# Designs tried in a protein design run: peptides against a protein of PDB entry 9GMZ. Part 209

Target 1, 343 residues: chain A of PDB entry 9GMZ
Amino acid sequence: TGFPLELLTRPATERLAYFENYTVAHPRLKEVYEILMRTIAEPAGASFIFVYGASGVGKTTLRLRVEQKLTELALPKLESDRARVPVVGIEAIAPESRYFNWKEYYTRALITLEEPLIDHKFDYGVRGISRDNFGKINVESKVVAPALRRALENALIHRHPDVFFVDEAQHFGKVASGYKLQDQLDCLKSLANMTGILHCLLGTYELLTFRNLSGQLSRRSVDIHFRRYCADSPEDVQAFKSVLLTFQQHLPLAETPNLVDHWEYFYERTLGCIGTLKDWLKRVLSDALDREATTITLKDLQKRALSVAQCQKMFKEIQEGERQLSETEADVQNLRSALGLGA

## One batch from the design tools (peptide; made by RFdiffusion4, then SolubleMPNN)

Design b2_p22_2_s2 (from b2_p22_2, 9 letters changed)
Fold by OpenDDE base, seed 4:
Structure b2_p22_2_s2 (fold): chain B 343 residues (1-343), chain A 22 residues (1-22)
Amino acid sequence: as target 1 above (343 residues)
Amino acid sequence: SDELQRLLARKPFVHTPVEALV
């Protein structure tokens, strides 16, 4: 089953939006989705979920699909419980300064908590937080970070989301000293503890540094590794080819391009990361639609591919992350062996 | 919000036909 054929008569914007909103439920995404959904439903005393994996593996897609599903599941209750927000998802922004901007973080979180179904204006108890005529929160520049934190704590308690997502959470780690990272983790831990809200941090393998620095977070965290597809695994290669087959069927073009025959080239330029693949195909599709092209060619693909140098850099970062995880797994095995638990 | 509507307007997961390549 491919794209709806009616899209061929639709504007380029609708055709592109179709592909953008299309999600292939590839094996790794499905696995991580099921683990994440189960962990959100039954945290078992966890305060944190860490979802780590390569850049472009599909973590944002995972988040958005979980947010959608949690929202869909909550909809029947949201009509009666107008105070509830089912899920909160924010993206952590790389600080322009050497310091994470907590004021901006809390402001973004508060803005995101303003779902439109909330007819009930929550009083945040903080002067300088107002709503515009459209119900959006406006935070005055004079409001200080501790006040915004209290507002967020109160809002999270009142709205009681099933989870608070922080995407690109490795940006918390970009603070110039280990002490500042610990303080940030302690701040997040305090927020989770004070609100009783489960926090899910999604990020690159740099997020592993968070796990190592906070032995207390590790005791109250669930770890989810969102793996890329590996070319040395026949099963992973087949899964990757299947994703290509699915994407070629869902490109809203008059002629179906043959992507599968170029799977090695796609793998070389995506490192087995499906998000990177989707973003690449989206760029190529946009170019094709702008030209009113009937299909996409290898030349069109090559024009929008990441450079070999970019791929080599990304691959080194992935290998370092995978190595750190492998060492951690070996440490667990060594610990088990030392405890007299069979390996 | 435009975001909730955008979330709800998103198509659900489509399963990758892994079996179709076997």
Scores: peptide ipSAE 0.010, ipTM 0.421, DockQ to the pose 0.041; fails the geometry check
Fold by OpenDDE base, seed 1:
Structure b2_p22_2_s2 (fold): chain B 343 residues (1-343), chain A 22 residues (1-22)
Amino acid sequence: as target 1 above (343 residues)
Amino acid sequence: SDELQRLLARKPFVHTPVEALV
């Protein structure tokens, strides 16, 4: 099982696009996918789902696969209910300023909810929101954030998605401190409560700060840890080698490169993060296709690897996040022991 | 419908500046 051999006669752009669109269904991705799908189907009164894990672990890939699956499952109902949108997904961008642009957040959420092809156009009841000739939302500069919030609340109620995804959600946490963070969490909480729409925040371990600061959100949230593969686990090492073997078979090159024999070097430069691995292999494949190379060499890998200094920085950030989770698990265990519930 | 196929083909990413929740 490998790439379609016909790709070897196709342009470099099609060969690269094949690999870009290819997703390995690795054990951790499958596990988190099943938990997330189950939680969306049966939220049990939760208003939030937090999905946290290392940068480059594959959170965006997880979101995209869940969005695809929720859309596929909704198709039979969408034929009769043309007003419904099955899922909404946005990516949080790092702020350019020390202040939150709620106006931009609401505008892009509205743009995502407006499928230009939906026959049933919703009236947002807000002056200065219009549609262009292509059915895209245009928001006039005079429209203020509170008006865009009301428009988004009405749109979410009318479209009734099964979940609202916010990717890179740690970017919420980077600009405000103390009370401003609480105000922004209260804003998201209010949006979820007023609309009845389940929110899923995906982010790095910096997202744990949100979990810890809002004791009221913690009671209405489900936590999902998207773990990396760990070199101290034989099962995780075997899973990581299996991912390398799968990527090796799906690189559209004339000669299959031996990636598995270099598994330790791949682990050293990805820290067990499959998204980081895929992005690295994509860069190396692009270089190989540009040179019309028959295969990938260790020198080609080294040329596009993250530096040791970058890996050391990323590893410190991972260790801090894993430590905070381990302390929380230990605190729960200590509390259970102190309550006489046992280990 | 062509509409449903286009919903499925939609690139799900709108990059939104979510400036400062925290």
Scores: peptide ipSAE 0.007, ipTM 0.380, DockQ to the pose 0.019; fails the geometry check
Fold by OpenDDE base, seed 5:
Structure b2_p22_2_s2 (fold): chain B 343 residues (1-343), chain A 22 residues (1-22)
Amino acid sequence: as target 1 above (343 residues)
Amino acid sequence: SDELQRLLARKPFVHTPVEALV
């Protein structure tokens, strides 16, 4: 089933918005979604979930789909419990300075907790936090990070989300010393423990450094690897081709483009990352709609492709992450063998 | 509430399964 044919008579903005909001349920996304949903429902004393994978694999899409599903599942209870927020999701920002901006993090989290038009004014007990007439939180510049932390702790306890998402969480790690990263993780761990709220950190393979820094986090964390599709696996190649087939049917153009015949070129410029593929197709679709084109060509694809140099950089980062995971899997196997546990 | 439904409606995700290559 393709896109709704009515879109062909709609404005370019509506056609583009359709494709932007379109999500392919590819096997790796479905697998990670099911693991993540089960882990959120039954955390078994975990305080953290780490979701790691290549840049552009689709982690933000995963987060947004889980947020949507948790909100949908909470709807019947939210009518009776108007204080509850089902899920909180923020994106971590790369610090402009060598120090992570905790004030900005707490401010963003507080703003996100108030995005649901919760009729009930929660008093954070902090001077310089106010609401506008639309319920939007305003935090005055004079409010210090420890006060914002207390406000967030109180808000998370009161709103009781099933999970707190932090996307692009590798930005916590960009602090130049492993010790400062440990202090940040201990701060997050303290927030999770004080609130009783499960935290899910989504990010690149740079999150693997977080796994090794705290033996206490390791005992209270669940790790989920969001794998890319690999060209050396026939099953992964078939899944990638099926994704291309699905996308070509959902591009709101008068003539269906043949993407599948160019699967090797799509693989070369995406490294098997479906988010990178979707973003590429979105850019090409935007250019096609601006030209009132009936279809997209290989030349249109080439104009908006990542450069070979960009792909080579991304591939090195992927290979390093995949190597670290393979070493960890081997270490687990060696430990099991040394304990007299079978393979 | 109608308002939570409106918030959910603002980001409609169209979830489509991967088609098998025949």
Scores: peptide ipSAE 0.015, ipTM 0.463, DockQ to the pose 0.067
Fold by OpenDDE base, seed 2:
Structure b2_p22_2_s2 (fold): chain B 343 residues (1-343), chain A 22 residues (1-22)
Amino acid sequence: as target 1 above (343 residues)
Amino acid sequence: SDELQRLLARKPFVHTPVEALV
């Protein structure tokens, strides 16, 4: 089924919003979604889930769909438990300094946990945390990071989310090498252990450096690799073409553009990353709607494509991440051989 | 909640089966 044909008579803003809110359930997204949902339901003593993959692969889309699903599943229980928040999702901010801003992290987490419409407002027992007239949390500048941590621990215990999502989690690793990075891991591990809340860290392949520093996290973590589509796999190429077909059917234009015939060009400029593809198509759709165009042409696509230089840079970052994972798989095989289990 | 309403207002997953390309 394509887009609702009634959209063709609607304002450009509504037509664009339709496409922005549209999510293609492509095979790799479905696979990772199913693994993640199962792991959240049955963590088997895991305290962490790591979801890593290329920039623009669709990690934020995955998070948002899991948040929606966990919220839907919690609805019957939320009627009786007005304190519960089913899921919490934040984005880790890139540090402006040589130090990770834990105060900002805790403040953002607290703000996200404090849905204004939750009837039972939690008292944090921390002077300088208040609510405005809309029930939004305000944290005074005088509140120190250790107090905000205690407030967050108490809030997470009280709200009891099924999972705490941290998007862009590679930003925890950007602050310092060696000992300081271990301290960040130990801080997160302590928060997960003290609250009993499962943490899911989503990030780029830079998150692997963070994951590999703690042999102790390895025993209590689940890893999920959100792969891009690879042009050397016939199945991946077919899946990528299926995504293009789905998008062309859901572009709210009078004439359906033929995106599938240009699949190689789409692959070249997205590296098999569906988020990158969707963002490209959003820009092109916006331009088409602004011109009251009936369709999208190859020339319209070319105007909004990433440059070859941008794609080459992104591809090098992907290849380095994929290489690090392949080395880890080889290390497992070497371990199996050393244990006498065979290859 | 406003966040709940925003979450629930998100469109479901839609996809074209791989077999439909053939």
Scores: peptide ipSAE 0.008, ipTM 0.408, DockQ to the pose 0.041

Design b2_p22_2_s3 (from b2_p22_2, 7 letters changed)
Fold by OpenDDE base, seed 3:
Structure b2_p22_2_s3 (fold): chain B 343 residues (1-343), chain A 22 residues (1-22)
Amino acid sequence: as target 1 above (343 residues)
Amino acid sequence: ADELQRLLARKPFVPTPVEALV
């Protein structure tokens, strides 16, 4: 089944919005979704989940789908408990300075916990946190990070989400020293422990640095690797071609473009990352709609492709992350062998 | 459906159908 044919008579904005909101249910996304949902339901004393993978693999899409499902599952409880928020999701921002801005992080988390539709307004017990006439939180500049942390701890306890998502969580690692990185992790651990709320950090392979720095995190964390599709795997190539076929069918154009015949070029410029593929096709679709084009050509694709230099940089970052994981797996086998447990 | 959409509309994202994934 393709896009609704009625979209061909709709404004370009509606046609683009359809494609933007469309998600392909590809095998790696389903696998990671199932693991993540199971881990959230049964954390087994874990306080952290790490979801790591290439930039543009689809981690944000995964988060949004899990947030949607957790909200759906919480609906019967939300009727009786109007204070509850089933899930919280924020994006970590890259620090402009050598220091992570905890004040900004806590402020964003607090704003995200204040949904206008929550009838029961929570008093944070912190001076300089107010609400506007629309129920939006305003945090005065004089409010210090420790006060915002206490406000967030109280809000998380009161709202009791099933999970707290932090997207782009590699930005916690953009700190100049290993000691400061440990301090950041200890801050997050303390927030999870004080609130009893499971934290899920989604990010690039730079999150592996967090895993390596704290043997104590490893005891209370679940790791989920969101893999890209690999061209050396016939199964992964077939899955990638199937994704291209699905996107081809869901581009709201008068003539269905042949994306599958160009699968190698799509793979070269996405590295097997479906989010990167979707974003590329979105840009190309936008250009096609602006021209009232009937289809997408290879020239249209080439115009919006990532450069070879960008792909080479991204591929080096992926290879380093995949190497670190392979070394960790080998180290586990070596440790088991050394312990006499057998390989 | 409408209540789910209303709850999901609290998030700064447009809900995509879960059936597209599962």
Scores: peptide ipSAE 0.000, ipTM 0.319, DockQ to the pose 0.056
Fold by OpenDDE base, seed 5:
Structure b2_p22_2_s3 (fold): chain B 343 residues (1-343), chain A 22 residues (1-22)
Amino acid sequence: as target 1 above (343 residues)
Amino acid sequence: ADELQRLLARKPFVPTPVEALV
């Protein structure tokens, strides 16, 4: 089934928004979604979940789907427990300075916790945190990071979310020394322990550095690898072609473009990352809608493709991450064999 | 359904349809 044909008579903004909001339920997304949902339901004493994979693999899409599902599952309980928030999700920002901005992080988390499910005004017990006439949190510039942390701890305890998501979490690692990264992890660990709230960090393969730095976090964390599709796997190639087939049916254009015949070119410029593919098609669709075009051509695709140099850089980062994981898996197997547990 | 939509419409999160692979 394709897009609703009525979209062809709608404004370009509505047609673009349809495709923006469209998500292909591809095999790797389903697998990681099921593992993540199970781990959130039964954390087994874990305080952290790490979801790592290539840039543009679809981690933000995964987060948003889990947030939606957790909200849906909580609805019957939210009628009786108006204080509860089922899930909190924020994006970590790259620090403009050599130091991660904890004040900004806590402020964003507090703002996200106060989004309008909650008619009940919570007092954070911190001077300089106020609400406007619309219930939006305002944090005065004079409020220091330790006070915002206490406010967030109190809010998380009171709201009791099933999970706290941090997207783009590799930005915690953008510090001038490995020691500062340990301090960041100890700070997050302390927040999880003080609140009893499960934290899920989503990011690139740079998150593997976080896993390796804390032997205490490794004992209290679950790792989830969100893999790309690989061209050396016939099954992965078939899944990637099926994604292209689904996207071509959901582009709100008068004539269905043939994306599948160009699968090798799509693979070359996305590295098997479905988020990168969707973002590319979104740019091409926007250009087509601006021209009132009936379809998209290979020339339109080429105009919005990532450069070969960008793809080569991204591929090196992927290969390094995949190598580190393969070495870790081999080390675990070697350890099990040495312990007499079998491979 | 309508209450979910009201709760979700209050979040900047627009529910995106999840389609199966064809």
Scores: peptide ipSAE 0.000, ipTM 0.330, DockQ to the pose 0.106; fails the geometry check
Fold by OpenDDE base, seed 1:
Structure b2_p22_2_s3 (fold): chain B 343 residues (1-343), chain A 22 residues (1-22)
Amino acid sequence: as target 1 above (343 residues)
Amino acid sequence: ADELQRLLARKPFVPTPVEALV
């Protein structure tokens, strides 16, 4: 089944919006989704979940689908418990300065917790935090980060979400080296412990730095690797071709483009990352719709492809992350062997 | 597989842009 054929008579904006909103349920996304949903339901004393993988693998798509499912599952209970929020999700911002802006982080988290559907005004117990007549949080400039933290702790305790998501969580690590990174991690640990709320950090392989810094985090964390598709696996190649076929059927164009025959070129310029593939096809579709084109050509694809230099840089970053994980697996095997546990 | 596909086919909950909340 493809796109709704009535879209061919619709404005370019509606056709593009259809493709933007379309998500392929590819095998790796399904696997990680099932693991993440199970871990949220049964955290077994974990305070953290780490979801790491390549940039453009689809981590934000995973988060949004889990948020949707947790909301759907909570709906019957939310009728009786109107104070509860089922899930909270924020994106960590890359800091403009050498310091992580905790004030901004806490403010964004508070804004996300105050969904306009919550009829009950919560008193944060902090002067200078108010809700306006439109239900928006106003934070006075004089409110300091420790006060916003207390407000967030109180809000998380009162709303009791099943999980707190932080997307692009590698941004915590970019500004902090050594002890400062540990202080940031201890801040997050303290927030999770004080609230009793499970935290899920999604990010690039730079999140592996968090695993290496704290043996205490490792005891209370679950790790989920969101892998890309690998060209050396026949099963992964077949899954990637199936994704191309699905996107081919869901491009709202008069003539179905042949994407599958160019699978090697798509793989070369996405490194098996489905988010990168979708973003590429979105740019190409936008260009085709602007030209009132009936289909997409190889030349249209080439015009919006990542450069070879960009792909080479991205591939080196992926290989380094995959290497660090394989070394960790080898270290476990070496530890087992050294303990006299068979391989 | 079919449930995830159905969930994925539903309009993503577009979180209200922070700009619409500010």
Scores: peptide ipSAE 0.008, ipTM 0.339, DockQ to the pose 0.026
Fold by OpenDDE base, seed 4:
Structure b2_p22_2_s3 (fold): chain B 343 residues (1-343), chain A 22 residues (1-22)
Amino acid sequence: as target 1 above (343 residues)
Amino acid sequence: ADELQRLLARKPFVPTPVEALV
């Protein structure tokens, strides 16, 4: 099934919005989604979930779909428990300074906890946090990070989300020293422990550094590797081609473009990352709609492709992350073999 | 598979950015 044909008579904005909102349920996304949903439902004493994978693999899409599902599952209970928020999701910002801005992080988290469905004004117990006449949280400039932390702890306890998502969580690692990263991890551990709220950190392979720094996190964390598609795997190539076919069918254009025949070029410029592919196709679709074009050509694709140099850089970062994981998996296997546990 | 695809096709409950409530 393709896009609704009625979209061809709709404004370019509606056609673009259709494609932007469209998500291909590809095998790796399904797998990671099921693991993540299961882990959230039954954390088994875990305080953290780490979801790591290449930039543009689709982690944000995964998060948004899990957030949606958790919200849908909670809706019947939210009528009776108006204090509850089913899920909280924020994106960690790259610090402009050498130091992570905890004040900004706590403020964003507090703002995100103020869902419109919450009729009950929560008192954060912190002076200088108020709601305006529209119910928006106002945080006075004088409010310091420790006070915002207490407000967030109280809010998380009161709202009791099933999970707290932090996307782009590798930005916690952008601190000037390993010691400060440990302190940040200890802050996150303390927040999770004090609130009893499961935290899910989504990010690049830079999140692997978090595991090496904290033997305590490793005991209370679940790891989910969101793999890209690999060109050396016939199954992965077939899955990637199937994604291209699906996107081809869901581009709201008068003539269906042939994407599948160019799969190698798409793979070369996306490294098997479906998010990167989708974002590329969005840009190309936007250009085509602006021109009132009936289809997308290879030349249109080439104009919006990542450069070879960008792809080479991204690929090196991916290979390093995949190598680190492979070494860790080999170390585990070597340990098992050394313990007389069969392969 | 179909349920996930149907779920994925729904508008995410995007927490309304508090900025949009203003």
Scores: peptide ipSAE 0.008, ipTM 0.326, DockQ to the pose 0.026

